# Designs tried in a protein design run: peptides against a protein of PDB entry 5CWW. Part 74

Target 1, 194 residues: chain A of PDB entry 5CWW
Amino acid sequence: VPKLQGPFDFDLNPEDEQDDEVELKDIYVIGEKPRVADLMRGEEEELEMMKEDQHNGLSLNIICLLSTSGQVKICLDIDGVEAQWLPPRSKNKRLFAPPPEPPSLLTFQTFDTLKPAEVTPDGWPMFSEDATSPYSFYVTHPAGITYISLTPWVFRLESELQSDSEAGTEFRIDLLAKGQGSERDRIFTQTRTQ

## One batch from the design tools (peptide; made by RFdiffusion4, then SolubleMPNN)

Design b2_p19_8_s4 (from b2_p19_8, 7 letters changed)
Fold by OpenDDE base, seed 5:
Structure b2_p19_8_s4 (fold): chain B 194 residues (1-194), chain A 19 residues (1-19)
Amino acid sequence: as target 1 above (194 residues)
Amino acid sequence: DEEKRKRVLEALKKALSKL
């Protein structure tokens, strides 16, 4: 039987210390691409098809959170959250292992998809996938639709994770963090016909 | 590879904490 996972701890940026009780409405998960080493245990034919796809993704899960206000929070699974199973009911070894530290999500970026005047108490923003890219998605709200793409930074982060050289890594990571280069474009705005 | 990956993620955490 699968075990319910959570609660998750969030490693938030100090700028997000706004005590505003952010009511979450939706979650969107972009699963990690399987690493070549894990694929090498599969059939050679799957390896060739996946080599073209391997250069096109992040080896970390991305968790996107959406609030009632249309705020999007992009989080990275740095601990590698795996599927947990209930332990078999076998009686004996209560190994008092210290409770495993709760899995943490690293907050990479936070941004708004709505203007303050567009936020409504009954508004229910939702995520929707982009069929053309695994790292792009839409936020749909009664006020409008916003396109989001993580592609500007995802491939750069993956290149650092796969790099054999530590030279300049700290500098490039600092630039990556400061750039916060997710693309955001309002593709539709609902005109209030008065 | 896993140790290098861990170092990159620690550097990312440190970079984000300075923002």
Scores: peptide ipSAE 0.590, ipTM 0.949, DockQ to the pose 0.714
Fold by OpenDDE base, seed 3:
Structure b2_p19_8_s4 (fold): chain B 194 residues (1-194), chain A 19 residues (1-19)
Amino acid sequence: as target 1 above (194 residues)
Amino acid sequence: DEEKRKRVLEALKKALSKL
């Protein structure tokens, strides 16, 4: 049986501190891809195939949060949260272990998918996957549909995580943080018939 | 490799905290 996990702590930037009161409606998780370095210790045949796939995904879990107002928050799991299972019924309740410190999520980016005039109290925004890319998805709301792609920064961040060079890393990471290069495109807008 | 990965993530945290 899966174990319930949480609460989670959030490492927020100063811009995101004002959003703590936002009601969450949906969650979308993009699981980490295996690191090339971790696979180099495995079977030689898998290593050759992954060197040819120039599209190795991020070696971190990404957690996307969606509010009732259509705000998207993109978080990175830097601690490596794993699925936990309930111990079999026969093991004594170690009731006295202090609760483990909650894992922290790093807030990478926050943005809106709706205009203020499109927000409704009964609005039900939802995530849906893109079958063509693991790092692209849609936000669907009665007012419209927004396409989102994380690909512009995901591959750059992974390149820094896998790089052997320390030269210029701090500068490139500073540019990555400031640029927040997620693609957003409103592909459909519902016209309110008066 | 793990020490370098940790340094990159710490640099990212620091960069995001300055925004």
Scores: peptide ipSAE 0.587, ipTM 0.948, DockQ to the pose 0.680
Fold by OpenDDE base, seed 1:
Structure b2_p19_8_s4 (fold): chain B 194 residues (1-194), chain A 19 residues (1-19)
Amino acid sequence: as target 1 above (194 residues)
Amino acid sequence: DEEKRKRVLEALKKALSKL
């Protein structure tokens, strides 16, 4: 039986202290690509064929949160939240194990998809996938549709996670954090019918 | 290398916290 996961702690920047009041409307999860090296411990021959596909994704889960106001928060699962199954009813539940600390989500980026004048109290923004890329998606709101792509930074972050060189990592990570580089494009705007 | 991944993620966390 799948175990309910959460709550999650958000490792937010101080500017994000306002998030505790943000009403979330939708969630979009981009699952990590399996680390083939970890899955293939024991099958050396198939490892070479799957290495080519490893270059095409992030080895971290991405959790996107969407507020009523059209604010998107991109979070990274840095703790590696694995699917937890209910432990078999072993009678020896250590009754006194402190509850495991909730997994932390790292807020990578926060941005708005709506202008202040487009925000409505009854607004119900929602995520939808892009069939062409696992790292691209749409935010749909009555006011319009916004295309979002995480591809520009996802591959750079994965390159750092997989790099063998420690030289310059901190510098490149600092540039990654400052640049962030999510693509955002308003592809449709609803014209107010007068 | 899990230790390396951890170091990268800690560096990222630190970098983001300075923004």
Scores: peptide ipSAE 0.588, ipTM 0.948, DockQ to the pose 0.726
Fold by OpenDDE base, seed 4:
Structure b2_p19_8_s4 (fold): chain B 194 residues (1-194), chain A 19 residues (1-19)
Amino acid sequence: as target 1 above (194 residues)
Amino acid sequence: DEEKRKRVLEALKKALSKL
């Protein structure tokens, strides 16, 4: 039986100056790709193939959160929340392990998919996957559909996580953070038939 | 590798905290 995980703590949540509890409506999880270094423990030939495979996604889980207002929050699972299974009810070892510190999610980026005038109290935005990329998805709302791609930064972040060189890492990470380069494109807008 | 990974993530956290 899967263990219920959470609550998650959000690190670097922008101070929502608005005390309005952002009502979350949907969640989209992009599972981590195995680290090339972890896969390549043993065969040099596979190392070369996986370096060429542009398919090396991020070795972190990405948690996308969607609010009623169409706000998307992109969070990184920096603690590496693995799917935990309930330990078999072995009777005796109440190892009172201190409750594991709630896993922290690092808020990477927050952005809106709706204009303020498009937000409705009954609006129900939803995520949907892009069949062409694991790091791209859509936000569908009655007002419109927005395409989102994380590809502009995901591979760069992974490159830093996998690099053997520390030279320039801080600078490149600073640029990555400042760029917040998720692609966002409104592909459909509902025409108000008045 | 794990320590480097941790350093990258700390650098990212630090960079994001300055925004």
Scores: peptide ipSAE 0.590, ipTM 0.949, DockQ to the pose 0.831

## One batch from the design tools (peptide; made by RFdiffusion4, then SolubleMPNN)

Design b2_p20_1_s1 (from b2_p20_1, 6 letters changed)
Fold by OpenDDE base, seed 2:
Structure b2_p20_1_s1 (fold): chain B 194 residues (1-194), chain A 20 residues (1-20)
Amino acid sequence: as target 1 above (194 residues)
Amino acid sequence: SALEALKKALKKHPHVERLE
């Protein structure tokens, strides 16, 4: 089985190295929203309107990975943000640019959507979007449908990323990481008519 | 930075939620 060397080198925590056996079935990407700072080049009036929308999405790309077992891994693309701050490399030094290092993904959360008894060899879980929110989605499997929402932590994380003050940031981020994280709700369970 | 704090926090507290 070709190990899909995904274009992402997962800096998987060494404890997650056992995840090398996790067969990925689907990927769901939530693109970053433009940072308010990038909009500062626009008219002052547009900046004020965006500040009032407390619901500005995360400035990081989110990569969701789904395994055959229905396990979801929520990853953050941190390198994507750093690359945006790199001064535009002058076009001419194309020659010896080391191959772009694959983006390192930071695993934020891992959770199951299926019970062990629901996992079947022929069961293929898949992602589907929620049209009502860019940070909510579904995992569909023959055994059931699970609703997932990242909203409990995404907005808090973005607030910390946009904060000019480092005071208390480490503490708040630690609390965020220790929290229950994403909302997970089984909205439908297929009753096996035995 | 907030990103460095996040990296540290997630390394300290790998969060895996299993269903029973």
Scores: peptide ipSAE 0.577, ipTM 0.948, DockQ to the pose 0.763
Fold by OpenDDE base, seed 5:
Structure b2_p20_1_s1 (fold): chain B 194 residues (1-194), chain A 20 residues (1-20)
Amino acid sequence: as target 1 above (194 residues)
Amino acid sequence: SALEALKKALKKHPHVERLE
């Protein structure tokens, strides 16, 4: 288990540098799924089943960050992939492994789950899993519960990451980045009994 | 690579969705 122990160096977009004041309250990690290509080396039979299930998970770790204000930041662990692609460097215990560089998180999407009027100083938003999907989860706050799903983009992104064709990849990735990413649905709102 | 394209695209297009 890659110890995603912070500090995370957020390769935060310059606009996110203004978010230096964002107090994080919770973190939700969606582990990477094995790449089909990595599985292909051994079991020909599993190859056929995985091709049919269009629901191959993302080969990148997803790190969701939740602020006190109910803002969710969906980040991708890019360094984890680079580390996997690095051929296991030979057993030479280079004694001085440089301190593990903090994982560079790439922000995919940022969105609010609370309206400004719902944000309270004592509010404690929390993540909770959706047992039905590894790419869906809830943000629970005293003001309400928001359902979030990453499924609208995760499978498309994985398809691009696994594509052997470079043709059009940049364009399709650009569309993914520009598009509305995650599904966000307020499933419960606490009625303030005034 | 797709990964490089992703890095480039996300840096160019920060997406923040606010609730009003």
Scores: peptide ipSAE 0.579, ipTM 0.948, DockQ to the pose 0.729
Fold by OpenDDE base, seed 3:
Structure b2_p20_1_s1 (fold): chain B 194 residues (1-194), chain A 20 residues (1-20)
Amino acid sequence: as target 1 above (194 residues)
Amino acid sequence: SALEALKKALKKHPHVERLE
């Protein structure tokens, strides 16, 4: 289990400054999948099994944040990847090295799961896993249940991260960032009995 | 790099989907 060594510095866009009042209720972490290239150094048999799992997951940790209002932030741990490339700092320099800068989280997407009229002060939204997919999950609230899937962008982003060609990458990433993000579907709505 | 491009793109184009 990758120990999320907090504190995380959120490189929150200044537009997210209005979120200073957002109380976090729950956190859902999707761990990075190992790169296929790193697995190629292993036994050929494990490589064949991973090739069959067509959906190479993202090589970045994903951190989902849920507020009391039902707002979800999908964050990417960019520094976690850089830390893998850092040669193991010799044990002796750790003592006087400034504390490692907290990993910076990059907000990929922010979305609501509740309408303003559904938000209650005593409402407790919670994450729950989808047993069928590591990149899908549910947000459960007394007002309803929302299904979320990151699959629409995770595969495309991973393809760009693993691409040896820089040609067109900036353009495709820009389109990915501007495009439709995560799937969000309300699967259940609790009817307020008047 | 793709990571640098991603960081730049997400900073320029924050994606917020609100429910009305």
Scores: peptide ipSAE 0.578, ipTM 0.948, DockQ to the pose 0.754
Fold by OpenDDE base, seed 4:
Structure b2_p20_1_s1 (fold): chain B 194 residues (1-194), chain A 20 residues (1-20)
Amino acid sequence: as target 1 above (194 residues)
Amino acid sequence: SALEALKKALKKHPHVERLE
């Protein structure tokens, strides 16, 4: 089984080791949007436009993983944020940056797009983008098409990541994690014409 | 931090949605 030595170390909870080696078939990456704070260093006009764009996406990369069974894992690249908080170490110490540790992926959500009866050995689920939203996409399979949207949580999470106030953050994040995750809607099901 | 809170929350509350 080719271990996709992707640059990502999955901190897979060892207790989830019993989940059958989920054979990955596809990956969909949603790139991070620049932080509002980084944008604030620009001209005041760009700052106003970015404040009005309430649709500032997540400052973390999102990595979506799709298995042969149609299972989707939504993962967050948390290492991207840690690198930004590290004060730029002074230029002079060529400290051999340890080989960039593979980005640690944090699994936010896992969900199925296929029913057990729809899973076939020769099935090949694939991601496809939604041109109308960077945080929405489709999972296509011979059995059907599922629409996915991350919008229910992405903007709330970003608001917490950008908040200077620690007051209530743990509570709100806990609610976010416990709450309804990504939107999932089967928009098409292939009718088995007998 | 919000990130640390998220790590803790997701560890405590793994979110898996299965279809039957």
Scores: peptide ipSAE 0.580, ipTM 0.948, DockQ to the pose 0.745

Design b2_p20_1_s2 (from b2_p20_1 with K15H K18R S20E)
Fold by OpenDDE base, seed 2:
Structure b2_p20_1_s2 (fold): chain B 194 residues (1-194), chain A 20 residues (1-20)
Amino acid sequence: as target 1 above (194 residues)
Amino acid sequence: SALDALKEALKRHPHVERLE
């Protein structure tokens, strides 16, 4: 099974390993928002502003992958968090730190943006940002444009990640994982001029 | 941890939404 030797080790579910070689065409990264706890070291005023922005973003980087077929894979960068929790390894400068293992990406959701009939060999789907929301974006293809929003789950996930209570976390996370996940709406379809 | 729970949940519930 050709391991996608991408710069990311995808913990691809075994089912994804069976899928045909997905050629990636584009990557869209949504950077992590600073954790409230890190900001609490700042002035009380910044804390109030962040509390008012009830829409504190996810503390994880989100990596969106787009294939030639218009398939989107939403991945979470988990290693970014683990690296923060690793106590600064004592600078035993072992000179040969093994090259940092590529960040492990956790696939949160996979979905199509194109119908099979819309997929063309020369098709070039691309991501584009939504200036109105950091957690929304578009997939543009000659056949059409799809709006995607991560807002249905991002804030809920962040709430769980920041929760001090372990009570019910597994249940809520399970519900989150089973949910519909991201919003996906075709906002434009190119009419095939017959 | 919530993150561990998420990892396990996503492994249990792989989901691919296809368009027909």
Scores: peptide ipSAE 0.586, ipTM 0.949, DockQ to the pose 0.751
Fold by OpenDDE base, seed 1:
Structure b2_p20_1_s2 (fold): chain B 194 residues (1-194), chain A 20 residues (1-20)
Amino acid sequence: as target 1 above (194 residues)
Amino acid sequence: SALDALKEALKRHPHVERLE
């Protein structure tokens, strides 16, 4: 899985431009699920395991960004897909291919995991994986632990991306964008012992 | 394309959830 390390160009909505220099504290990457076509090239055993997981994961890489304030930004790597669809550029290594433009990240959702009163200057929120689900994770902070799940939308989005029918796609995607985003649940709150 | 529709939809409907 290519670890996307580098400056990301964020296609931030102009409303997000007003958010001051968000200092990022952590990054959590959910790699794209291999396409069935790519799996068909692999060993037969991997094909059987993926058939059982009827829920094919998203074909896009998901990049989660965590700020010092406990804000999470869920981003989709769209360029990763375009690179797959672009026919292999002809063998002529143009000697000076401009450095690949940093992948453009599409912000899907932004949400807080901490209340303003819980934000501390020395607070260090961190991501941690959920061993039970590739599309769920935790944000841990001294003030508490928040469970996050992308499952409410990931599979629906993938269904639209894989749909051969253009009929109603725009409508369904619009509903998806307007609908409820990721699940967010504070599972633990540290009680300040007075 | 679905991706184009997604890009446009997200531009039209920014989803920011704040805690008070």
Scores: peptide ipSAE 0.585, ipTM 0.949, DockQ to the pose 0.762
Fold by OpenDDE base, seed 3:
Structure b2_p20_1_s2 (fold): chain B 194 residues (1-194), chain A 20 residues (1-20)
Amino acid sequence: as target 1 above (194 residues)
Amino acid sequence: SALDALKEALKRHPHVERLE
C-alpha cells in the first residue's frame, strides 16, 4: 500500500481559487499497474499471459478526492513515476535531509456527483470499490449513488505514456484532456419523503 | 514527453463538470 506520507502539494490551477473551503471527506486510491516493459524482463511465459489481458492499467497512481459537496477530483501521482527511476538513494541516512517534498498531484478531472439541491451540511459522501473493475467505483450519499468509471481515458493515457513515438503525442494528449473524461452515472436517487 | 504534454494540456484545458 503506497503510504501517502505527506501533505500533497496540489498544483491547483489558479482558476480553481474560487472553490471555497472544500472539506475533504474521503480518499480513494487506485494503485499503479506494472508497466509491460518492466514485465518483459521476467519469464517469457508470464509475458504472454499479460499480453492477452489487453487492459493494462495506468502506470501512475490515481488519487480520488471526495468533498462534502459530493465533488470528486481525479488526481494523478506524477512524482511516483519519477521515484521509480531514481536509483535507490544511497543508505547515507542524512539525518537532516529536508523532509521529502510532498508528491505533486496533477488534477486530471473534477466533477460533481450531487446537484446543489442535494447537498446537505450533514451529508457524508463515501467511496466504495467496484469488485468487477479496479478503475470503477461508487460514490454513495444519502441523496443517491453514482457510478464512476475511469476506463474511457485510463487505457488511452497509458498507451501514450508507453509509446516510443513522439509523433502526434501532443495532439492526442490535447484531445484526451479536452474529452468527456470519466464516465459518471447516477444509478440510484433517494426519493425525498415529503 | 507524453507526461510533459499532459501537464501542459491540463493547464490549458482544466476539465470541470458541474451538475446544475
Scores: peptide ipSAE 0.585, ipTM 0.949, DockQ to the pose 0.757
Fold by OpenDDE base, seed 4:
Structure b2_p20_1_s2 (fold): chain B 194 residues (1-194), chain A 20 residues (1-20)
Amino acid sequence: as target 1 above (194 residues)
Amino acid sequence: SALDALKEALKRHPHVERLE
């Protein structure tokens, strides 16, 4: 099993060790966008422009995992945010940063891109980027191509993460979690030419 | 925090979308 020596140790919760060892075939990472608050330390004019560009992406890294079966798992890197909220520990204590604990990934959504009948043992689904949006991508498989967009929830989640008001946050987050997550659209299906 | 709320919400509402 190629240990993806990526910086992300996936502590897949062992309890989801249901026997279906989801064989991962590909990973797609969407890097975090700088926090609006960090950008606001600049000149007031840049601040206004960044407020208008409400399309600032999520302040969390997003890790998309693709299985051989065409299942996509959308994960959020939660540890990246906690590190930012920790006050800069004063320079002097070389506290041995404990070996960076493998980033805790929070599974936001899981969805299939292939029907059961389309799954083949020799299938090799792959991610590909959408040049028009950092939060959209494609899953390509011999059976077809699926367009995916995270835009339905990413901006709303970011708004909650950046909100100074706790009023209604739990309710809105609950709705976010319960709602339809990512957009998924099969844009091409390979017709089996008999 | 919003993050804590998200963690708890996702635990309560696991979302798996399957194709038939």
Scores: peptide ipSAE 0.585, ipTM 0.949, DockQ to the pose 0.713

Design b2_p20_1_s3 (from b2_p20_1, 6 letters changed)
Fold by OpenDDE base, seed 1:
Structure b2_p20_1_s3 (fold): chain B 194 residues (1-194), chain A 20 residues (1-20)
Amino acid sequence: as target 1 above (194 residues)
Amino acid sequence: SPLEALKEALKKHPHVERLE
């Protein structure tokens, strides 16, 4: 899994630029699933396991960012795809290739996991994986635990990215962007024992 | 491309969910 190390250039919407210096506390990366074509170059055993997963994951890396306030930003690494479509740069130009521009992250969704009253200066929200799903995770904080799932949109997006039909793609993508994003569910709240 | 459509759609429709 290529470790995406920052710095990331965020193509943040102008509305997101107004959000004050969000101090990031944690990063959670969901790696792209290898394309079937790339898997065909790998060992036969991995191909059989992927055939059973009828739901091919997203072909883009997902970068989740968590702020001190418990805000989660779901970002897509779109440059990873562009790099694959770039014709193999002739071996000789690699020596003078400008340092790879930091990957541009496209913000898909931003949401809070904590209420303003739950945000504390000493609070340390953290990501934790869901062992049962690669596209689900938890945000843990002393105030509570929030379950997050990307499954409501990730498979639909992948379907659009893999579709050979240009017909209606823009419309479906627009609907996807306007629709409900990630599932967010507070599964545990710490009761302040008075 | 689907990717370009996604970029434009997300730019037009930022999705921010705040808790009150």
Scores: peptide ipSAE 0.579, ipTM 0.949, DockQ to the pose 0.760
Fold by OpenDDE base, seed 5:
Structure b2_p20_1_s3 (fold): chain B 194 residues (1-194), chain A 20 residues (1-20)
Amino acid sequence: as target 1 above (194 residues)
Amino acid sequence: SPLEALKEALKKHPHVERLE
């Protein structure tokens, strides 16, 4: 389990600053998938397994944050990638690396899983994995269960991150950011027996 | 870079979906 030891500096958009102290209750992490190029340096057998899984995962870690109100924030760990591209520091320059700056999380999307009327003080929303997909999961609350899938954008984003062509990249990324976000489906609602 | 483009795009287009 990657020890995401906080504190996380959230580059919160200024509009999110006005919302009351979002109390986080749970965190769900989707680890980065190894890049095919990095796998090609490894055993041939691992490459064959990943070729069969036609869907190469995202090369960024995804961090999902869940509030007491059932709000989900999908964040991308962009610093992890920058650290990988840093040339191995030559052994001899004991340049006191400044203390590793806390990982900066980039908020990709924010959405609710509960209606305001479903939010209860005693309610504790929780993440749970989907065994069928690494990019799908559930939010469980006493009021109901919501299915979430990141598949609508994850593979497209990875394609842009791995693209050698600069042509149109900015435009396609802009469309991706403006487009439909994650899939969100309420699969169960608890009927309050009055 | 694609990553820088993503940062700028998300800054310009915050996406918040609320349930009513």
Scores: peptide ipSAE 0.579, ipTM 0.948, DockQ to the pose 0.756
Fold by OpenDDE base, seed 3:
Structure b2_p20_1_s3 (fold): chain B 194 residues (1-194), chain A 20 residues (1-20)
Amino acid sequence: as target 1 above (194 residues)
Amino acid sequence: SPLEALKEALKKHPHVERLE
């Protein structure tokens, strides 16, 4: 089993028993956007420009994984954020601190971009960016092209992560987790010429 | 924390969308 020697431990839900057979073909990373609060320390003029870009992106890194079957996993790098909040461990404890556990990726959503009949052994699905949005991208396969957008949940999740109000946060996050999640739209299908 | 709530929510409610 090729251990994804990535610096990230995938906290893959144990229920994905099928994950052991999933060969990853591509990775798409959406970097975290800086928090507005961190930008508030800057000059007032930069603050006004950032207020107009009302769509503050997620403060977590998003890692999208694409399998040979066209399955996409949307993962969140939670430990990356926790590491930023961890007070600088005193220099002396670093020597004896167990190696920092590799950052764990939390799977937010898993979805198929191909029907079972479209999956081919020689099919190579690939990610491609959407120049119009950092939270949208395409999965291209010989069978077709699927548009994906994370915008339905990213901004809502960020709002909850930045909320100072504890009231209802757990409930709203639970609703987000139960929700339909990412937009998935097949924009092109290659007609199999029989 | 919101992050802990997120972790717990996603553990409890894995979202998988399959195409038939």
Scores: peptide ipSAE 0.577, ipTM 0.948, DockQ to the pose 0.746
Fold by OpenDDE base, seed 4:
Structure b2_p20_1_s3 (fold): chain B 194 residues (1-194), chain A 20 residues (1-20)
Amino acid sequence: as target 1 above (194 residues)
Amino acid sequence: SPLEALKEALKKHPHVERLE
């Protein structure tokens, strides 16, 4: 198993090892955006511009995992945020901080990009970026190309994470989790030339 | 917290979309 020397040790909990050993082929990371509150330490004018930029991305890292079968898992790095909410531990306690536990990834959504009939043993799905949006990307496979966008939920989730009001947060998050997560659109299908 | 609410919501409502 190639140890992805990324900052993310994916301890995939073995209990979610249902027998389908999802062989991962690619990873796509969407880095966290700075919190509006962290940006508010600047001049009032930058604060207003950042409030108007409703397109402030998620304050969590997003890790997208792609299997050989074309299945995508959208995961959230929750540990990155917990570290930010913890008061800055005094410099001296960092020395005895247990090695940072591998970031716990929370699976937000799982979806297929290939039909069962399109899955081939030699198929190699890959991620590619969308230059127009940091929260949109493509999955390319010999059978076709699928466009994916996380925009339907990312901004709403960020709004809840940054909300000072607890009123209705649980309900709105529950609706967000129950709803359709990401946009998925097959933009190209390879016609089998007989 | 919103984060805890998210964890609980995702546990209750796993979202898996399959293609037929």
Scores: peptide ipSAE 0.581, ipTM 0.949, DockQ to the pose 0.689

